# Ledger of designs, part 289: peptides against a protein of PDB entry 5KEZ

Target 1, 320 residues: chain A of PDB entry 5KEZ
Amino acid sequence: NVAIYNPFRPWWERYQPVSYKLCTRSGNEDEFRNMVTRCNNVGVRIYVDAVINHMCGNAVSAGTSSTCGSYFNPGSRDFPAVPYSGWDFNDGKCKTGSGDIENYNDATQVRDCRLTGLLDLALEKDYVRSKIAEYMNHLIDIGVAGFRLDASKHMWPGDIKAILDKLHNLNSNWFPAGSKPFIYQEVIDLGGEPIKSSDYFGNGRVTEFKYGAKLGTVIRKWNGEKMSYLKNWGEGWGFVPSDRALVFVDNHDNQRGHGAGGASILTFWDARLYKMAVGFMLAHPYGFTRVMSSYRWPRQFQNGNDVNDWVGPPNNNGVI

## One batch from the design tools (peptide; made by RFdiffusion4, then SolubleMPNN)

Design b2_p28_7_s2 (from b2_p28_7, 14 letters changed)
Fold by OpenDDE base, seed 1:
Structure b2_p28_7_s2 (fold): chain B 320 residues (1-320), chain A 28 residues (1-28)
Amino acid sequence: as target 1 above (320 residues)
Amino acid sequence: SQAVLNMTERGGLRMRDWYLTGQATVPP
């Protein structure tokens, strides 16, 4: 991915790929392979956060400032380490003036335009699908058990399916022969927009963002809500079917929400309430649960916003 | 309760703000 130094190596640089090489501040391919093997040998499975909707930001300077030294040029859409070129992006398909998503009520913009400047891959092209599948198959062959698909609402469900149809069976050294990768898709559906979580049920599970939001409100006793209201928690609260839901109390994004937004989300900063929420989630049978393992950073609030919300996980690697 | 998502860019960062209004959708 892009190496960003202002601010200094933020967490979100990891979501700006310039290649599909397994070489980041988290480690190299050999180290990753070693980890996967060691984990699998003791029954711990690995699921990869796969960034396949886009490459890096359009405003990033060309060069070799990347975690594996690969050259890239956002201006010309040149990513030779893949390789991608200008033919592999949705620049001509997006019809907005900026090239970015401007209206989230327009599903076409949401899927064909750039997410906050991130160069949008033309997933309609078999070439692009194949490059992504090759990346994911490499991981499958290493021994991962499945994937979180980042920014899924920004991809057409059919394009995702086309990629998934190219995937290998899981590594038979650790999984039963013929096993398929576990897939869950990040779809932010809180209502009010045309793209729905149900659009993606055919590809695998989806993130249920209403879960953490509603649970936070209840545990905080906002709007007169009570714990007793959780009696019909799950589908009874209008959530997606349990067998399609991946649930969580918080994630890396909503830990960093503005004061006026995302305030219901419970995090480790709210220690007591957070433990209550996580405990409840683990005790309740609804959905596939994910527990957050995060880190503390020096929060600095200015005008209600944490100006240090960019701070990445602890790392002393100044080279990669 | 209803939630509205606002997504913006701050220095290349995906910013997601969720605004919650109202009470629980299905209280007992």
Scores: peptide ipSAE 0.025, ipTM 0.596, DockQ to the pose 0.066; fails the geometry check
Fold by OpenDDE base, seed 4:
Structure b2_p28_7_s2 (fold): chain B 320 residues (1-320), chain A 28 residues (1-28)
Amino acid sequence: as target 1 above (320 residues)
Amino acid sequence: SQAVLNMTERGGLRMRDWYLTGQATVPP
């Protein structure tokens, strides 16, 4: 991915890929393979956060400022380490003036235009699908158990399916023969927009963002919310079916969110309430549960916003 | 009632702003 130095190596640089090389701040491919092997040998499975909707930001300077030193040129859409070229992006498909998503009530913009400047891959192309599948299959062959698909809301469900149909069975050294990768998709559906979580049920589980948001308000006792309202928690609250839901109290994004709704999200900063929320989540049968493991950073609030929300995990000069 | 997600750009990547547009209700 792109190496960002202003601010200094933020966490979100990981979501700006320039290649599919397993060479990042966390280590090289050999180290990753070693970790996966050791984890699998003791029954711990690995799921990869796969960034396949886009490459890096269109405004990033061309060069070799990347975690593996690969050259890239966002201006010309040149990513030779893949390789991708100008033919592999949705520049001509997006019809907005800026090339970015301008209206989230327009599903075509949400899926065909750039997410805040991130170069949008043409996932309708078999070539692009195949390059992504090759990346994911390499990980599967190493021994990962599945994937979180980043920014799934911004990909057409059919394109995702086409990629998934190219995936190998899991590595038989650790998984039963014929096992398929576990897939869950990041889809932010809080209502009020045309894209719905149900559009993606056919590909795997989806994130239920209503879970953490609503649970936060209840546990905080905001707006007269009561614990007794949790009697029909899950589908009774309008959440997706339990067998399609991946649920969580917080994630890396909404830990850093703000606003009236953002403040409802419980995090480790609110230790007592957070423990209550996580405890409830783990005790309740609704959905597939995910527990967040994060880190402390020097928060600095200005006008209600943490100006240090970019800070990545503890590191040695950028290396984790 | 619903929650609204606003997306802003920082460093070429999205950041999320969360807003509540109303009180959570329990459907019958």
Scores: peptide ipSAE 0.026, ipTM 0.610, DockQ to the pose 0.068; fails the geometry check
Fold by OpenDDE base, seed 5:
Structure b2_p28_7_s2 (fold): chain B 320 residues (1-320), chain A 28 residues (1-28)
Amino acid sequence: as target 1 above (320 residues)
Amino acid sequence: SQAVLNMTERGGLRMRDWYLTGQATVPP
């Protein structure tokens, strides 16, 4: 991915890929393979956060400032380490003036335009699908158990399916023969937009963001909410079917939320309430549960915004 | 009330902002 130095190595640089090389601040491919093997050998399975919707930001300077030293040029859409070129992006398909998503009520913009400047891959192209599948298959062959698909809301479900159809079965050294990768898709559906979580049920599980938002309001006793109202928690609250839901109290994004709705999200900053929420989540049978492991950072609020929301995990001068 | 998450651009960065679509009551 891109190495960003201003601010200094933010967490979000991980979501700006320039290649599919397994070479990041977390380690190289050999180290990753070693970790996967060691984890599998003790019954711990690895699920990769796969960024396949886009490459890096369009405004990033060209050069070799990347975690593996690969050259890239966002301006010309040149990513030779893949390789991708201008033919592999949705620039000509997006019809907005900025090239970015401007209206989330327009599903075509949401899927064909750039997410906050991130160069949007043309996932309709078999070439692009194949490059992504090769990346994911390499991981499968190493021994990962599945994937979180980042920014799934911004990909056409059919394109995702086309990629998934190219995937290998899981490595039989650790998984039963014929096992398929576990897929969960990040889809932010809190209502009010045309893209729905149900659009993606055919590809695997989806994130249920209503879970953390609503649980937060209940635990905080906002809006007159009471714990007794949780007697029909799950589908009774309008959530997706349990067998399609991946549920969580918080994630890396909404830990950094500052909006009115974001304030409902419980995090480790609210330790007591957070433990209550996580305890409830783990005790309740609804959905597949995900527990957050995060870190503290020096929050500095200016006009309601944390100016340090970019801060990445603890590191030694950029090295994790 | 219902919360809505919107993606915003801040210097070309991916950011998510949370909003409420309805009235929210916060205890004192």
Scores: peptide ipSAE 0.026, ipTM 0.606, DockQ to the pose 0.066; fails the geometry check
Fold by OpenDDE base, seed 3:
Structure b2_p28_7_s2 (fold): chain B 320 residues (1-320), chain A 28 residues (1-28)
Amino acid sequence: as target 1 above (320 residues)
Amino acid sequence: SQAVLNMTERGGLRMRDWYLTGQATVPP
C-alpha cells in the first residue's frame, strides 16, 4: 500500500493499495506465513481484510513511496506491480463531474464512481477479477480462513460472486478437504438507500451496522430507550437474518466518529457502557460476533472533530 | 495533505450514510 508520511503512517494508508504483495508495515510475506502457520497450529484462524474495490487515491503522488517499494502512478492509473493500467478502472463508466460518488441514492454512482478519490477498479473485467482472485488464492494457500471484503457496498454483487467463484478451497493442512473460505462483506445499510444488504446475501455474511447503532442508543438510554426492548433483539428489530449477520459494537471507522452509527456508537473510550454492550453482544445468539481490539491515541477535538483520528497503532518508526 | 482529505471524506461519506437513513437514534 501507499506509505503516507504526512500525517506519519496513518492507519488508513492500509486501505490504499498499490499492489497485492504481502509486504507491509506489519511485516513481509515470510513473516506473515509464519504467523498464519503458528496461529493455525493452535486453532486460531486468520481472516484478511481484503481491499479489492479500489487502489490508492487519485491524488497521491507517483513514485515508490509504498510499503514494498513498488512503483505506482495514480494519475496514469499505472500499477505495474499487479499490473493494472487505465483499462482496468471505471473512469469511463462514472458520469459524475468529479469522478467521485456524489449521490448515494444512485446505486450506479455508488458502485461505478470513486469512493472519495480512490481509484475504482473495473470489476466487470475478467482480467481484474483474476488478479484479485490470484491475490486471495495466494492467501488461501498460505492458510487464511477467509476474508472481510472492504467496501462491498461499492462493488456489484455479481462481480464479487465472480471473484469468489475463482477461489480455492481452504488449505487442507489445517482445514477439512473442500472447506470454503469464510466471507463477510462490509455493507453499510441502515435503510433508506437503494443498495441493500440482501443484495449480498448470496456471497456470504454482511455487516449489520444497525446492531452497534441501535445497541448504543439503548445502552446510553437515549430517547427513552430501555434495555427491556431488547427482548426481540435481532430480526425483531429489523436486522438481517442471523445467519447472514456479522455483528459488532464498533469498528475502526465508527470508533473514530466518522463511520455509520454516528455518536451512538460505543467505544472503549466509554469503558463501562462499552463493556456492557460487548457483554450483551457476546451473550446474545444473534449473528456472528466480532470484538474490536484497538488502542489509545491522543484525541484532539476541534469543532467537534478529532483531528488526530488518523493516528495508527503503536509502532516503531512506522513499523509495527 | 490530499491523502488525509480523501480519507476524511471517505469517513464522512460513511457518516453521511448514517445521516441519510435516519435510522440511528440520536440524542434529543
Scores: peptide ipSAE 0.026, ipTM 0.640, DockQ to the pose 0.056

Design b2_p28_7_s3 (from b2_p28_7, 16 letters changed)
Fold by OpenDDE base, seed 2:
Structure b2_p28_7_s3 (fold): chain B 320 residues (1-320), chain A 28 residues (1-28)
Amino acid sequence: as target 1 above (320 residues)
Amino acid sequence: SQAVLNTEEYGGIKMEEWYKTGKATVAP
């Protein structure tokens, strides 16, 4: 991915890929392979956060400022390490003046335009699908158990399906023959937008962002919410079917106090309430559960916003 | 002007809008 130095190596640089090389702040491919092997050998499975909707930001300077030193040129849409060219992006499909998503009520914009300037891949193209599948298959062959698909709301479900259909079975060294990768798709659906979580049920599980948001309000006793209302927790609260849900109290995005859930989201900053929420989640049978493991950072609020919300995990001069 | 992963722009909504449109009717 792109190496960002202002601010200094933020967490979100990981979501600006310039190649599919397994070479990042966390280590190289050999180290990753070693980690996967060691984890699998003790029954711990690895699920990769796969960024396949886009490449890096359109305004990033061309060069080799990347975690693996790969050259890239956002201006010309040149990512030779893949390789991608201008033909592999949705620039011509997006009809907004900025080239970015401007209206989330327009599903076509949401899927064909740039997410906050991130170069949007033309996932309709078999070439693009194949390059992504090759990346994911390499991970599968290493021994990962499945994937979180980042920014799934911004991809057409059919394009995702086409990629998934190209995936190998899981590595038989650790998984039964014929095992399929576990897929869960990040879709922020709190209602009010045309794109729905149900659009993606055919591809795998979907993140249920209403879970953490609503649980937070209940635990915090906001808006007259009561614990007794949790009697029909799950589908009764308007959540997706249990067998399609990936649930969590917080994630790396909404842990920063805004976005999908906002201030209602419980985090380690509110330790007591957070433990209550996580405990409830783990005890309740609804959905597939995910527990956040995070870190403290020096929060500095200005006008209600943490100006240090970019801070990544503890690191040694940018290396984790 | 570099692209930044902004949760507010990443389909995020204000809590006021969530409360207005996203709150389900539940039986106590």
Scores: peptide ipSAE 0.019, ipTM 0.504, DockQ to the pose 0.054
Fold by OpenDDE base, seed 4:
Structure b2_p28_7_s3 (fold): chain B 320 residues (1-320), chain A 28 residues (1-28)
Amino acid sequence: as target 1 above (320 residues)
Amino acid sequence: SQAVLNTEEYGGIKMEEWYKTGKATVAP
């Protein structure tokens, strides 16, 4: 991915890929293979956060400022380490003046235009699908158990399906023969927009963002909410079917106080309430659960926003 | 900032607005 130095190595640089090489701030491919092997040998499975909707931001300077040293040029849509070119992006398909998503009530814009300037891959093309599948299959062959698909809301479900249909069975050294990768898709559906979580049920599980938002409101006792109201928690609260839900109290985005859930989201900053929420989640049968492991940073709020929400994990001069 | 992953920029709405439109069934 792109190496960003202003601000200094933010967490979100990971979501601006320039290649599918397994060399990042976390280590190289050999170290990754070693970790996957050691984890599998003791029954711990690895799921990769796969960024396949887009490449890096359109405004990033061209060069070799990347975690693996690969050259890239956002201006010309040149990513030779893949390789991708201008033919592999939705620049001509997006019809907005800015090239970015401008109206989230237009499903076509949400899928075909750039998410906050991130270069949008043409996932309708078999070439693009194949390059992504090759990346994911390499990981499967190493021994990963599945994937979180980043920004799934911004990909057509059929394009995702086409990629998933190209995937190998899991590595038989650790998994039963014929096992399929575990897939869960990041889809933010709080209602009011045309794209629904149910559009993606055919590809795997989806993130249920209403879970953390509503649980936070209840535990905080906001707006008269009570714990006793949780007696019909799950589908009774309008959540997706349990067998399609991945649930969580917080994630890396809403932990920083924005978007799905806003201020209602419970985090480690409110330790007692957070433990209550996590404990309840783990005890309740609804959905497939995910627990957050994060870090502290020096928060500075200005106009309701943390100006330091970019701060990455503890590191040694950018390397973790 | 530009090209930053954030749920707000993903089209998420404010909690207050969502709460008003929410359809959760609650116990008395």
Scores: peptide ipSAE 0.019, ipTM 0.512, DockQ to the pose 0.061; fails the geometry check
Fold by OpenDDE base, seed 1:
Structure b2_p28_7_s3 (fold): chain B 320 residues (1-320), chain A 28 residues (1-28)
Amino acid sequence: as target 1 above (320 residues)
Amino acid sequence: SQAVLNTEEYGGIKMEEWYKTGKATVAP
């Protein structure tokens, strides 16, 4: 991914890829392979956060300032490490003046335009689909069990399906023959927008952001909500079907404020309430649960916003 | 009890801000 130095190596630089090489501040491919093997050998499975909707921001300077040293040029859409070129992006398909998403009530903009400047891949092209599939299949070969698909709301479900149809079976060293990768898709659906979580059910599970939002409200006792109201928690609260839901109390985005779910989201900053929420989530059968493991950063609020919400995980190993 | 989330009520109005600040930043 792009190496960002202002601010200094933020967490979100990891979501600005310039290649599909497995070398980042989290480690290199050998280290990753080692981890996957060790985990699989004791029954711990690995799911990769796959960033496949886009490459880096269009405003990033060209050069080799990347975690794996690969050259890239956002201005010319040149990513030779893949390789991608200007033919592999939705620049001509997006019809907004800025080239960015301007109206989230327009599903075509949401899927064909740039997410806040992130160069939008033309996932309708078989070439692009194949490059992504090669990346994911490499990970499958290493021994991962599945994927979180980042920014799925910004991809057409059919394009996702086309990529998934190219995926190999899981590594038979650790998984039964014929096993398919576990897929869950990040879709922010709190209602009120054209794109729905149900659009993606055919590809795998979907993040249920209503879960953390509503649970937070209940645990905080906002708006007269009570724990006793959780008797019919799950589908009874209007959530997606349990077998399509991936649920969580918080994630890295909404942990930092202004994320999907609003101020109701509970985090480790609210330790007591957070433990209550996580405990409830783990005890209740609804959905596939994900527990957050995060880190503390020096929060600094200005005008209601944490100006240090960019701070990434602790890292002092000198890796680019 | 059945609860329906209102995007505006529960942070929908901040989606653009979320994307800008949480996942990507564009140079001025």
Scores: peptide ipSAE 0.020, ipTM 0.541, DockQ to the pose 0.091; fails the geometry check
Fold by OpenDDE base, seed 5:
Structure b2_p28_7_s3 (fold): chain B 320 residues (1-320), chain A 28 residues (1-28)
Amino acid sequence: as target 1 above (320 residues)
Amino acid sequence: SQAVLNTEEYGGIKMEEWYKTGKATVAP
């Protein structure tokens, strides 16, 4: 991915890929393979956060400032380490003046335009699908158990399906023969927008962001909400079917205090309430549960926003 | 049966703004 130095190595640089090389601040491919093997050998499975909707930001300077030293040029859409070129992006398909998503009520913009400047891949192209599938298959062959698909809301479900249809079965060294990768898709659906979580049920599970938002409100006792109201928790609260839901109290995005649940989201910053929420989540049968493991950072609020929400994990001068 | 919250009221900032601050462009 791109190495960002202003701010200094933010967490979100990880979501600006310039190649599909397994070479980041977390380690190289050999180290990753070693970790996957060791984890699998003791029954711990690995699920990869796969960034396949886009490459890096269009405004990032060209050069070799990347975690594996690969050259890239956002201006010319040149990513030779893949390789991608200008033919592999949706620049000509997006009809907004900025090239970015401008209206989330326009599903075509949401899927064909750049997410906050991130160069949007033309996932309708078989070439692009194949390059992504090759990346994911390499991971499958290493021994991962499945994937979180980042920014799934910004991809057409059919394009996702086309990629998934190219995937290998899981590595039979650790998984039963014929096992398929576990897929869950990040879709932020809090209502009010045309793109729905149900659009993606055919590809795998989806993130249920209503879960953390609603639970946070209840645990915080906002608006007169009571724990007793959780009697019909799950589908009774308008959530997606349990067998399609991946549920969580917080994630790396909304842990930073806004969006996808807003201030209702409980985090480790509110330790007692957070433990209550996590305990409830783990005790209740609804959905597939995900528990967060994160870190503290020096929060600085200005006008209600943490100006340090970019801060990445503990590191030694950028090295994790 | 008792209560269902309107998620739009509790979503905080709009998704557009969320992505701006959470994905690619965060001002220090």
Scores: peptide ipSAE 0.021, ipTM 0.551, DockQ to the pose 0.083

